# Designs tried in a protein design run: peptides against a protein of PDB entry 7BDX. Part 48

Target 1, 212 residues: chain A of PDB entry 7BDX
Amino acid sequence: EMGAAACTLLWGVSSSEEVVKAILGGDKALKFFSITGQTMESFVKSLDGDVQELDSDESQFVFALAGIVTNVAAIACGREFLVNSSRVLLDTILQLLGDLKPGQCTKLKVLMLMSLYNVSINLKGLKYISESPGFIPLLWWLLSDPDAEVCLHVLRLVQSVVLEPEVFSKSASEFRSSLPLQRILAMSKSRNPRLQTAAQELLEDLRTLEHN

## One batch from the design tools (peptide; made by RFdiffusion4, then SolubleMPNN)

Design b1_p11_2_s3 (from b1_p11_2 with H1R S2Q)
Fold by OpenDDE base, seed 3:
Structure b1_p11_2_s3 (fold): chain B 212 residues (1-212), chain C 212 residues (1-212), chain A 11 residues (1-11)
Amino acid sequence: as target 1 above (212 residues)
Amino acid sequence: as target 1 above (212 residues)
Amino acid sequence: RQPYDPSPLPP
């Protein structure tokens, strides 16, 4: 209980750039983000196939942790910190996104994907996550999720790769050969307007790259 | 571990007035401070006479909680919140200060006394804590501590009472009859300059009140 | 690209 309450408050205040700078300016930040990864991993491993109640203190705690990571990654110095000093956390987030089944822990997936998207704004961050083993298979695994928000955030992450020639060129062959085009086309017809737009834009970006 | 790390970061950022306002502006603040009191109480009750290692995650967590309360009470809106909306936490702090033996959990005592001192800057806060059952006996119990920092913070809290005529008049008879004058006189000769000064000032304030 | 706005606290 207390941990969830404390992390929830920390999540709320981490919406400020000044608070993120204060967190990262201290000697405690490294330890915090190291333990964050371990705690998230322990939670995902404990799910043993049952949906832990989304309203549990444990779930709320992990959501707050993922929210803090997202808010840190929303700021330039936070992205730099994560990419330079907390790569293990990024590796953990990628692993956990792979460990979760389609439809499992949707809220956590969304928060983790939002954090990775924010990291992807930094070219060094985008390079790091996209060069991780199994990154492209992971994107397609995540895109098989029935949840529109999960799929939306996956499409945004894919777009981050596609729009960076230096990054896309390294994976272009694997990307083209494994692209779930029919799935993305189906999303471009979604009733969810955000998902529909993201899928349409990605399809346009992909068409542009095939003609170049 | 994770709870201690999160609370430590929250403690650090709570040194800012803007962060305190952000904490208190949310709907989560009431729950946080309610659980804070319960967590501190559970820790003190678990001590079973053994000094829990000051470097334990549990100790660090409780220290961070007490630090957060102190930082909230350092700001006008934080004092107002505690006195209006978190009286149970103030009652808990007073109780825990009584439950701890002289020399026991010195760091926690100091933090709790600092929080009560900050609350005492608000007249409503000073009234609330000073009108609590056993408040004057509690001050003398705490002043029996061998630690100079504990004694210093007790003297500052006593001074807060003495310098407020409306508050002091309500307890003046009990205060005068139970005053450990010899103990305060001994503190006025302390090698600790902060304790020495605080004891001298309080003795001067008391002399002024005897002549009025 | 703009980062996500700070994730609102879940209600």
Scores: peptide ipSAE 0.084, ipTM 0.845, DockQ to the pose 0.122
Fold by OpenDDE base, seed 5:
Structure b1_p11_2_s3 (fold): chain B 212 residues (1-212), chain C 212 residues (1-212), chain A 11 residues (1-11)
Amino acid sequence: as target 1 above (212 residues)
Amino acid sequence: as target 1 above (212 residues)
Amino acid sequence: RQPYDPSPLPP
């Protein structure tokens, strides 16, 4: 309980750039993010394959940790820190996203995807994530999720790749060959307006890239 | 481990007034400080009477919590919050200070005393603390500690009482009758310059009060 | 590109 309460407060205050700078300026940041990855991994490993997100102190703790990572990644210096000094955490997030089944740990997936999206705002971060082994298959695995919010965040991450010529050119062949076009087309007809828009924009961007 | 890391970061960032305001402005502050008191109490109760401060994650966690309370109390709105909404925590700190033997949990005692001192900057806080049952005996119990830093913080808390006529007048008779004068005189000859100065100033203040 | 600022999850 106390750990969850502390992390929740830290999550709330990490919305401030100055707080992120303070977190990173201390000697404890590296250790914190190292243990964060381990904690998230342990939590996901403890989940039985069919169990939904627990409404527990442990779940709340992990959510807060994922939220903190996301807020750190929202800040330019935080992105640089994660990309330079906490790559193992990014690797862990990518791994955990792959380990989770469709519909499993929906909220956690969303938070992790939000963190990756934030990291990808920096070209260095985008390059790092996109060059991770199995990244493209992972995107499509995640896009198979029944949850609209998960899918939305996947589409946004895909868009971040597509909109960067240097990144897209490295994976364009694999991307084109494995693209779940029917799934994206279905999303473009979604009743969820955010998902619909994201899918439509991505389809337009992809069409533009094929003609050039 | 992770809880300790989170609390340590929260402690570090709580040095900012804006962070304290953010902590208090959230809906989680009350719960956090409630559990803080419980956690500190549980830790102290787990200590065997002769055990020194453990260099453990648990100890670090409790230090961080005590540090957070101290930093909250350093801010005017934080003092008001503690005095208005988290009195049980203050009561717990007073209790724990009484439960700890001389030389036991030195660093924790120091942090707790620092928090009480910060609270006592507000007249409301000083009144609340000083009106607590057994407050004067507690001060003398703590002043029996062999640690100079503990004694220093006790002297500073005593000085806060002595310098407030409204507070001092309520307890002056008990204060005068129970004052460990020989101990304070010994401290005024301390090789520790901070302790020496604090003891000398208190002796001067007390002399001034006897002549008026 | 605008980052997400996740709000704390409701209890």
Scores: peptide ipSAE 0.090, ipTM 0.844, DockQ to the pose 0.130
Fold by OpenDDE base, seed 1:
Structure b1_p11_2_s3 (fold): chain B 212 residues (1-212), chain C 212 residues (1-212), chain A 11 residues (1-11)
Amino acid sequence: as target 1 above (212 residues)
Amino acid sequence: as target 1 above (212 residues)
Amino acid sequence: RQPYDPSPLPP
């Protein structure tokens, strides 16, 4: 209980840029983010394949940790820190997103995807994530999720790749050959307006790239 | 490990008034400080009488929690919150200070004493603490500690009581009858300059009160 | 591109 409460407070205050700077400016940041990755990994490994996200203290703890990473990645200096000094955490997040089944731990997935999206705003971060082994298959795996929020954040991450020619050029062949076009087209007709818009925008961006 | 790391970061950022306001402005503050008291109590109860403060994750966790309380109490709104909404935590800190033997968990005692001193800056806080059952015996028990920092912070808290006529008048009889004058006189001759000064100042303040 | 706004606290 106490760990989850402390992490929840830390998550809340990490919404401030000044707090993110304070977290990063200390000698504890590297250790904290290292242990964060290990803790998240341990949690996901402890999940039985059929166990839904319990509203447990452990779940709330990991949720808060993912929230902290997301808020750190929302800030320019935080993105730089993660990409330069906490790459193992990024690798862990990518791995955990692959390890979770469709519909499993939806809220956690959303926060982890938000963190990766925030990291992707930095070109160095986008390069690092997109060059991760199995990144494209991972995107399509995640896009098979029944949850609209998961799919939305996947589409936004895909868009971040597509909108950067320097990144997209490296993966364009694999991307085109494996693109789940029918799935994205189905999302463009979703009743969820945010998902609908994101899918439409991505389809427009992809069309623009085919003509160039 | 992770809990201690998160609490340590939260402690570090709680040095900012804006962070203290953010902690208190959320719906989580009451729960956090309630669990904090329980966690600190559980830790002290788990200590064998002869076990020194281990550099354990649990020790660091409790140390960070005490640090957070200290930093919250450093701010006016934080003192008001503690005295109005978290009195049980103050009672717990007073109890834990009594439960610990001289020389036991010195760093934790120092932080808890600093928190009580900070609370004592608020007249309502000073009244609450000084009216706690066994407060005067507790001060003298703590003043028997071999550690100069413990004794220093006890003397500062005693001074806070002595300098407030509205508070001191209620306890003046018990205070005068139980005053460890020889111990305070010994501290006024300490090689520790901070302890020496604090003891000298308190002796001067006490002399002033005897003439009035 | 703009980052996401800070993530909301859990309920």
Scores: peptide ipSAE 0.086, ipTM 0.844, DockQ to the pose 0.105
Fold by OpenDDE base, seed 4:
Structure b1_p11_2_s3 (fold): chain B 212 residues (1-212), chain C 212 residues (1-212), chain A 11 residues (1-11)
Amino acid sequence: as target 1 above (212 residues)
Amino acid sequence: as target 1 above (212 residues)
Amino acid sequence: RQPYDPSPLPP
């Protein structure tokens, strides 16, 4: 309970760039992000297929941790810190996204995907995550999720890869061969306007790349 | 570990007024400060006379909580919040300061005394804590501590009481009858310059009040 | 590309 309350407050205040700078300016940041990855991993491993009550203190604590990572990654210096000094945390997030089944821990998946998207704004971050083993299969695994918010954030992350020629060229062959085009086309007809738009934009970007 | 790390970061960033405002502007603040008091109380009760390693994660966590309370009380809106909405926490801090033996949990005592001092800057806060049962005996109990920093912060809190005529007049009889004058005189000869100065100033203020 | 806005606290 107390840990979850403190972490929730830290999540809320981490919405400020000045707070992110203050967090990172201390000697405690490295330890915090190291333990964050371990804590998130321990939580996901404890799920054992049981629908842990999403409202548990444990779940709330892990959500707040993922939220803090997302908010740190929203800031340029935070992205730089993560890609230079906390790569293990990024690897952990990628691993956990792969270990979770479709429909499992939807809120956590969304926060982790948002953190990866924010990291992807830094070209070095985008390179790092896209060069991770199994990254392209992971995107398609995540895109099979029944949740519209999960799918939305996957599509946005895919757009980040597609829109960077230096990154996309390295993945282009695997991307083209494995692209779940029918799934993306189905999403472009979604009743969720955000998902619909993201799928349409990605389809337009992909068509443009086929003509070049 | 993770809770202590999160709480330590929250403590560090709570040095900002804007962060204190952000903490208090949320609906989570009341719950956080309620659980803070309970957590601190649970820790002090667990000490059972054993010198818990001051470097334990549990100790670090409780120190960070007390530090957050101190930093919140450093800000005008934070003082107002504590005295209006978190009186139980103030009562808990007073209780815990009484339950701790001389030389026990020195760092925690200092942080708790700093929080009470910051609260005392608000006249409503000073009235509230000074009207608490056993407050004057508590000050003298705390002033018997062998630690110079504990004694310094007690003397500063005593000064806050003495320098407010509206508060001092209510306590003046008990204060005069129980004042450990010899102890304060001994502190005015301390080799610690901060303790020496605080004891000298308090003696001057007391002499001025005897002439009025 | 713009980052996501800071993630809101859960209700």
Scores: peptide ipSAE 0.085, ipTM 0.844, DockQ to the pose 0.105

Design b1_p11_2_s4 (from b1_p11_2 with H1R Y4F)
Fold by OpenDDE base, seed 3:
Structure b1_p11_2_s4 (fold): chain B 212 residues (1-212), chain C 212 residues (1-212), chain A 11 residues (1-11)
Amino acid sequence: as target 1 above (212 residues)
Amino acid sequence: as target 1 above (212 residues)
Amino acid sequence: RSPFDPSPLPP
């Protein structure tokens, strides 16, 4: 309970750039983000047996942690910190996104995907994430999710790869051979307007790359 | 562990007035400060049996909570919030200061006394605290502490009472009859310069009140 | 590309 309340307040104030700078300027940041990864991992591993209520203190605590990571990654210095000093946390987020089944922990998947997207704005972050073993299979696994918001954030992360020739060139063969084109085409017809737009834009970007 | 790390970061950023306003502007603040009191109470009650290591995650968590309360009370809107909406927390702090033995949990006592002192800057806060049952006996109990920093913060809180005629008049008879004058005189000779100064100033204020 | 705006607090 108390941890969830404290993390929720910290999440709220982390919307400020000055608060992110204050968090990262202290000697406590490294320890905090190290334990953050472990806590999220422990939570996801507990889901195989216990029907953890989505409204539990544990769930709220992990949501707040993932929200803090997202807000830190929204700021340039926060992206730099995560990419330079908290790579274990990024590895953990990628692992947990693979461990979660389609339709499982949708809110947590969204927050983790938002954090990875924000990290992907930094070229060094995009390189690190995209060069992670199994990254391309992971994107397609996540894109199989029935949730439109999960799929939207996957498409945005895929777009981050496609729009960077230096990154895309390394994975282009694997990407083209495994691309779930029919799934993306189905999303371009979604009733969710944000999902529809993201799928259309990605399809246009992919067509442009086929002509180059 | 994770809760202590999150609360430590929240404590650090709560040094900003804008962060205090952001915390209090949300619907989460009431719940947070309610649970804060309960958590501190549970910690103090656990001390009668377990040699809780002062460097434990639990201790660090409670220190961070008390630090947050102090930082909130340092700001005008924070004092107003505590006095209007979190009186249970103030009651809990007063209770815990009574439950702790001389020399026990010195760091926590200091943080709690700092929070009460900051609340005492608001006349409504000073009235609320000073009108609490057993407040005058509590001050003398705390002033029996062997720690100079505890005694310093008690003297500062006593000074807040003495400097407000409207508050002091209500307790003046009890105060004068129970005043540990020899203890305060001994503190005015302390090698701790802050304690020495605070004791001298209080003795001067008391002499001024005897002539009125 | 712009980052996500700070993620909303849970309602």
Scores: peptide ipSAE 0.226, ipTM 0.847, DockQ to the pose 0.137
Fold by OpenDDE base, seed 1:
Structure b1_p11_2_s4 (fold): chain B 212 residues (1-212), chain C 212 residues (1-212), chain A 11 residues (1-11)
Amino acid sequence: as target 1 above (212 residues)
Amino acid sequence: as target 1 above (212 residues)
Amino acid sequence: RSPFDPSPLPP
């Protein structure tokens, strides 16, 4: 209980850029983000096919941790810190996104995808995550999720890759050969307007890249 | 481990007034401070005569909680919140200060005394803590501590009472009848200059009140 | 592109 409450408060205050700077300016930041990854990994491993009650203290704790990572990654110095000093945490997030089945831990996936998207704003962050082993298969695995919010955040991360020519060129052959075009086209017809828009924009970006 | 790390980061960032306002502006503040008191109480009860290793994760967790309370109490809105909405936490701090033996949990005592001192800056806070059952005996119990930092913070809290005529008048008879004058006089000769000064100032304040 | 705005709550 108390740990989850403290993490939740830390998550709430991490919405401030000055708080993110204060978190990162301390001598404890490295240790905190190291054990954050380990804690998130332990949680995902403990799921053992049990439907984690989304309202459990453990779930709220891990959501708060993922939320803190997302909020840190929302700030330029936070992205720099994660990409320079906490790569293992980024690797863990990528791994955990792969370990989770479609429909499993939807809220956690959304937060982790938001954190990766925020990291992807920096070219160095985008390079790092896109060059991670199995990144393209991971995107398609995640895009198989029945949840519209998961798919939305996957499409936004895909768009981050597509919009960076230096990154996209390195994986363009694999990307084009494995692109689940029918799935993305189906999403462009979604009743969810956010998912519909994101899929349409990505399809437009991809068409532009085929003609240039 | 992770809970202690999160609490420690929250403690660090709570040095900012804006972070304290953000903590208190959330819908989770009441629950957080409620379970903070319970967690601190559980820790003190678990000591069972064992010398808690000051470097244990549990100790660091509780120190961070006490530090957060201290930092919240350092801010005007934080004092108001504690005195209006978290009185049980203040009662818990007073109780725990009484439950601990002289020389036991010195660092925790210092943090708790600092929190009470910060609360005492507001007249409503000072009234509340000074009207707590056994407050005068508690001050003298704490002043029996061999630790100079504990005694320093006790003397500062005593001075907060003495410097407020409206509060001091309510307990003046008990205060004068039980005052460990020889102990305070010994502290006024301490080799610790901070303790020496605090004891001298308190003795001067008391002399002034005897002549008026 | 802008990051996701920092939020104290899950979306």
Scores: peptide ipSAE 0.180, ipTM 0.845, DockQ to the pose 0.117
Fold by OpenDDE base, seed 5:
Structure b1_p11_2_s4 (fold): chain B 212 residues (1-212), chain C 212 residues (1-212), chain A 11 residues (1-11)
Amino acid sequence: as target 1 above (212 residues)
Amino acid sequence: as target 1 above (212 residues)
Amino acid sequence: RSPFDPSPLPP
């Protein structure tokens, strides 16, 4: 209980850039983000056996950790820190997104995808995550999720790759050969306006890249 | 481990007034400080049996909680919150200071005494803690501690009472009859300059009050 | 590209 309460308060105050700078300016940041990855991994591994109540103190604790990572990644110095000094956490997030089944831990998936999107704002961060083994298959695995928010955040992360010629050129052949075009076309007809827009924009960007 | 790391980061960032305002402006503050009291109480109760390593994750967690309370009490709105909405936490701190033996949990005693001193800056806070049952006996019990920092913070809290005529008048008879004058005189001759000064100032204030 | 606004506290 107390850990979840403390972590939730830390998540709330991490919306401030000054708080993110204060977190990262201390000698405790590296240890905190190392243990964060381990804690998230332990939580996801525990799901294979027990119907963990999604509203449990443990779930809330892990959501707050993922929220802190997202808020740190929202700030320029936070992105630099994560990409330079906490790569293991990024690797853990990518692995955990692969380990989770469609429809499983939707809220955690969304928070982890939001953190990866924020990291992808740095060209160095985008390069790091896009060069991770199995990154393209992982995106398509996640795009098979029945949840519209998961799919929306996957499409935004895909768009981050497509809009960077230096990054897209390295994966363009694999991307074109494996692209779930029918799934993206179905999303462009979604009744969810956010998902519809994101799918339509991605399809326009992809068409523009095929004519060049 | 993760709880202690999160709580330690929250302690560090709570040195900012803006962070204290953010903590208290949320709907989570009441729950957090309620659980804080319970967690501190559980920790102190666990000490009667096991030689808990003072450097354990549990000890560090409780120190961070006490540090957060201290930093909240350092801010005007934080003192107002604690005295108006988290009195149970203040009662818990007073109780735990009574339950701890001389030389036991010195670091936690210091942090709890620092929090009570910060609360005592508000006249409403000073009234609340000084009107608590057994407050004067508790001060003398704590002043029997062999640790100079514990004794220093007790003397500072005693001085907060002595310097407020409205508060001191309510307890003046009990205070005069039970005052460990020989102990305070011994502290005024301490080789610790901070303890020496605090004891000397208190003796001067007490002499001034006896002549009026 | 703008970051996500700080993730709202869970409702």
Scores: peptide ipSAE 0.106, ipTM 0.837, DockQ to the pose 0.118
Fold by OpenDDE base, seed 4:
Structure b1_p11_2_s4 (fold): chain B 212 residues (1-212), chain C 212 residues (1-212), chain A 11 residues (1-11)
Amino acid sequence: as target 1 above (212 residues)
Amino acid sequence: as target 1 above (212 residues)
Amino acid sequence: RSPFDPSPLPP
């Protein structure tokens, strides 16, 4: 309980850039993000047996941690910190996204995807995550999720890759050969307007790349 | 570990007034401070048997909680919140200060005393804590501590009472009859300049009240 | 591209 409450408050205040700077300016930041990754990993590994109540203190705690990472990644210095000093955390997030099945831990997946998207705004961050082993298969695995919000954040992350020629060129062959085009086309007809728009924009971006 | 790390970061950033406002502006503030009191109480009750390593994760967690309370009380809206909405936490802090023996949990006592001192800057807060049952005996119990920093913060809290005629008049008889004058005089000769100064100032304030 | 705004606490 108390840990979840404290992390939740820290998450809320981490919406401020000045708070993120204060978090990162301390000598404790490295340790905090190291333990964050380990804590998130321990939680995901615990899911394979018990239908953990989504509203458990443990779940809320891990959601708050993922929220803090997202908010840190929302600002330039936070992205730089994560990519320079907390690469293991990014690797952990990618691994955990792979370990989770479609429909499992939707809220956590959304927060983790938002954090990766925010990291991807920095070219160095985008390079780092996109060069991670199995990154493209992971995107398609995640895009198979029945949840529209998960799929939306996957499409935005895919768009981050597609819009950067220096990054996209390295993966273009694998990307083209494995692209779940029918799935993306189905999403472009979604009743969810945000998902529909993101799928349409990605399809337009992909068409533009085929003509160049 | 993770809880202590999160609370420690929250403590660090709570030095900002805007962060305190953000903490208090949420619906979670009441619950957080309620659980804070319970957590601190549980920790102090656990001390009676095991020499808990002062550097334990549990100790660090509780120190961070006490630090957060101190930082919240450092600003006007935080003091008002504590006195209006978290009186039970103030009662808990007073109780815990009474439960701790001289030389026990020095760092925690200092933080708790700092929080009470900050609350005492508000007349409503000073009235509330000074009208708490056993408050004056508690001050003298705490002033018996061998630690100079504990004694310093007790003397500052005593000064807060003495400097407010409306508060002091209610307790003046008990205060005068129980005042550990020899102890305060000994502190006025301390090698610690902060303790020496605080004891001298308090003695001057008391002399001024005897002449009026 | 704008970062996602700091994620509000889920309701």
Scores: peptide ipSAE 0.226, ipTM 0.846, DockQ to the pose 0.102

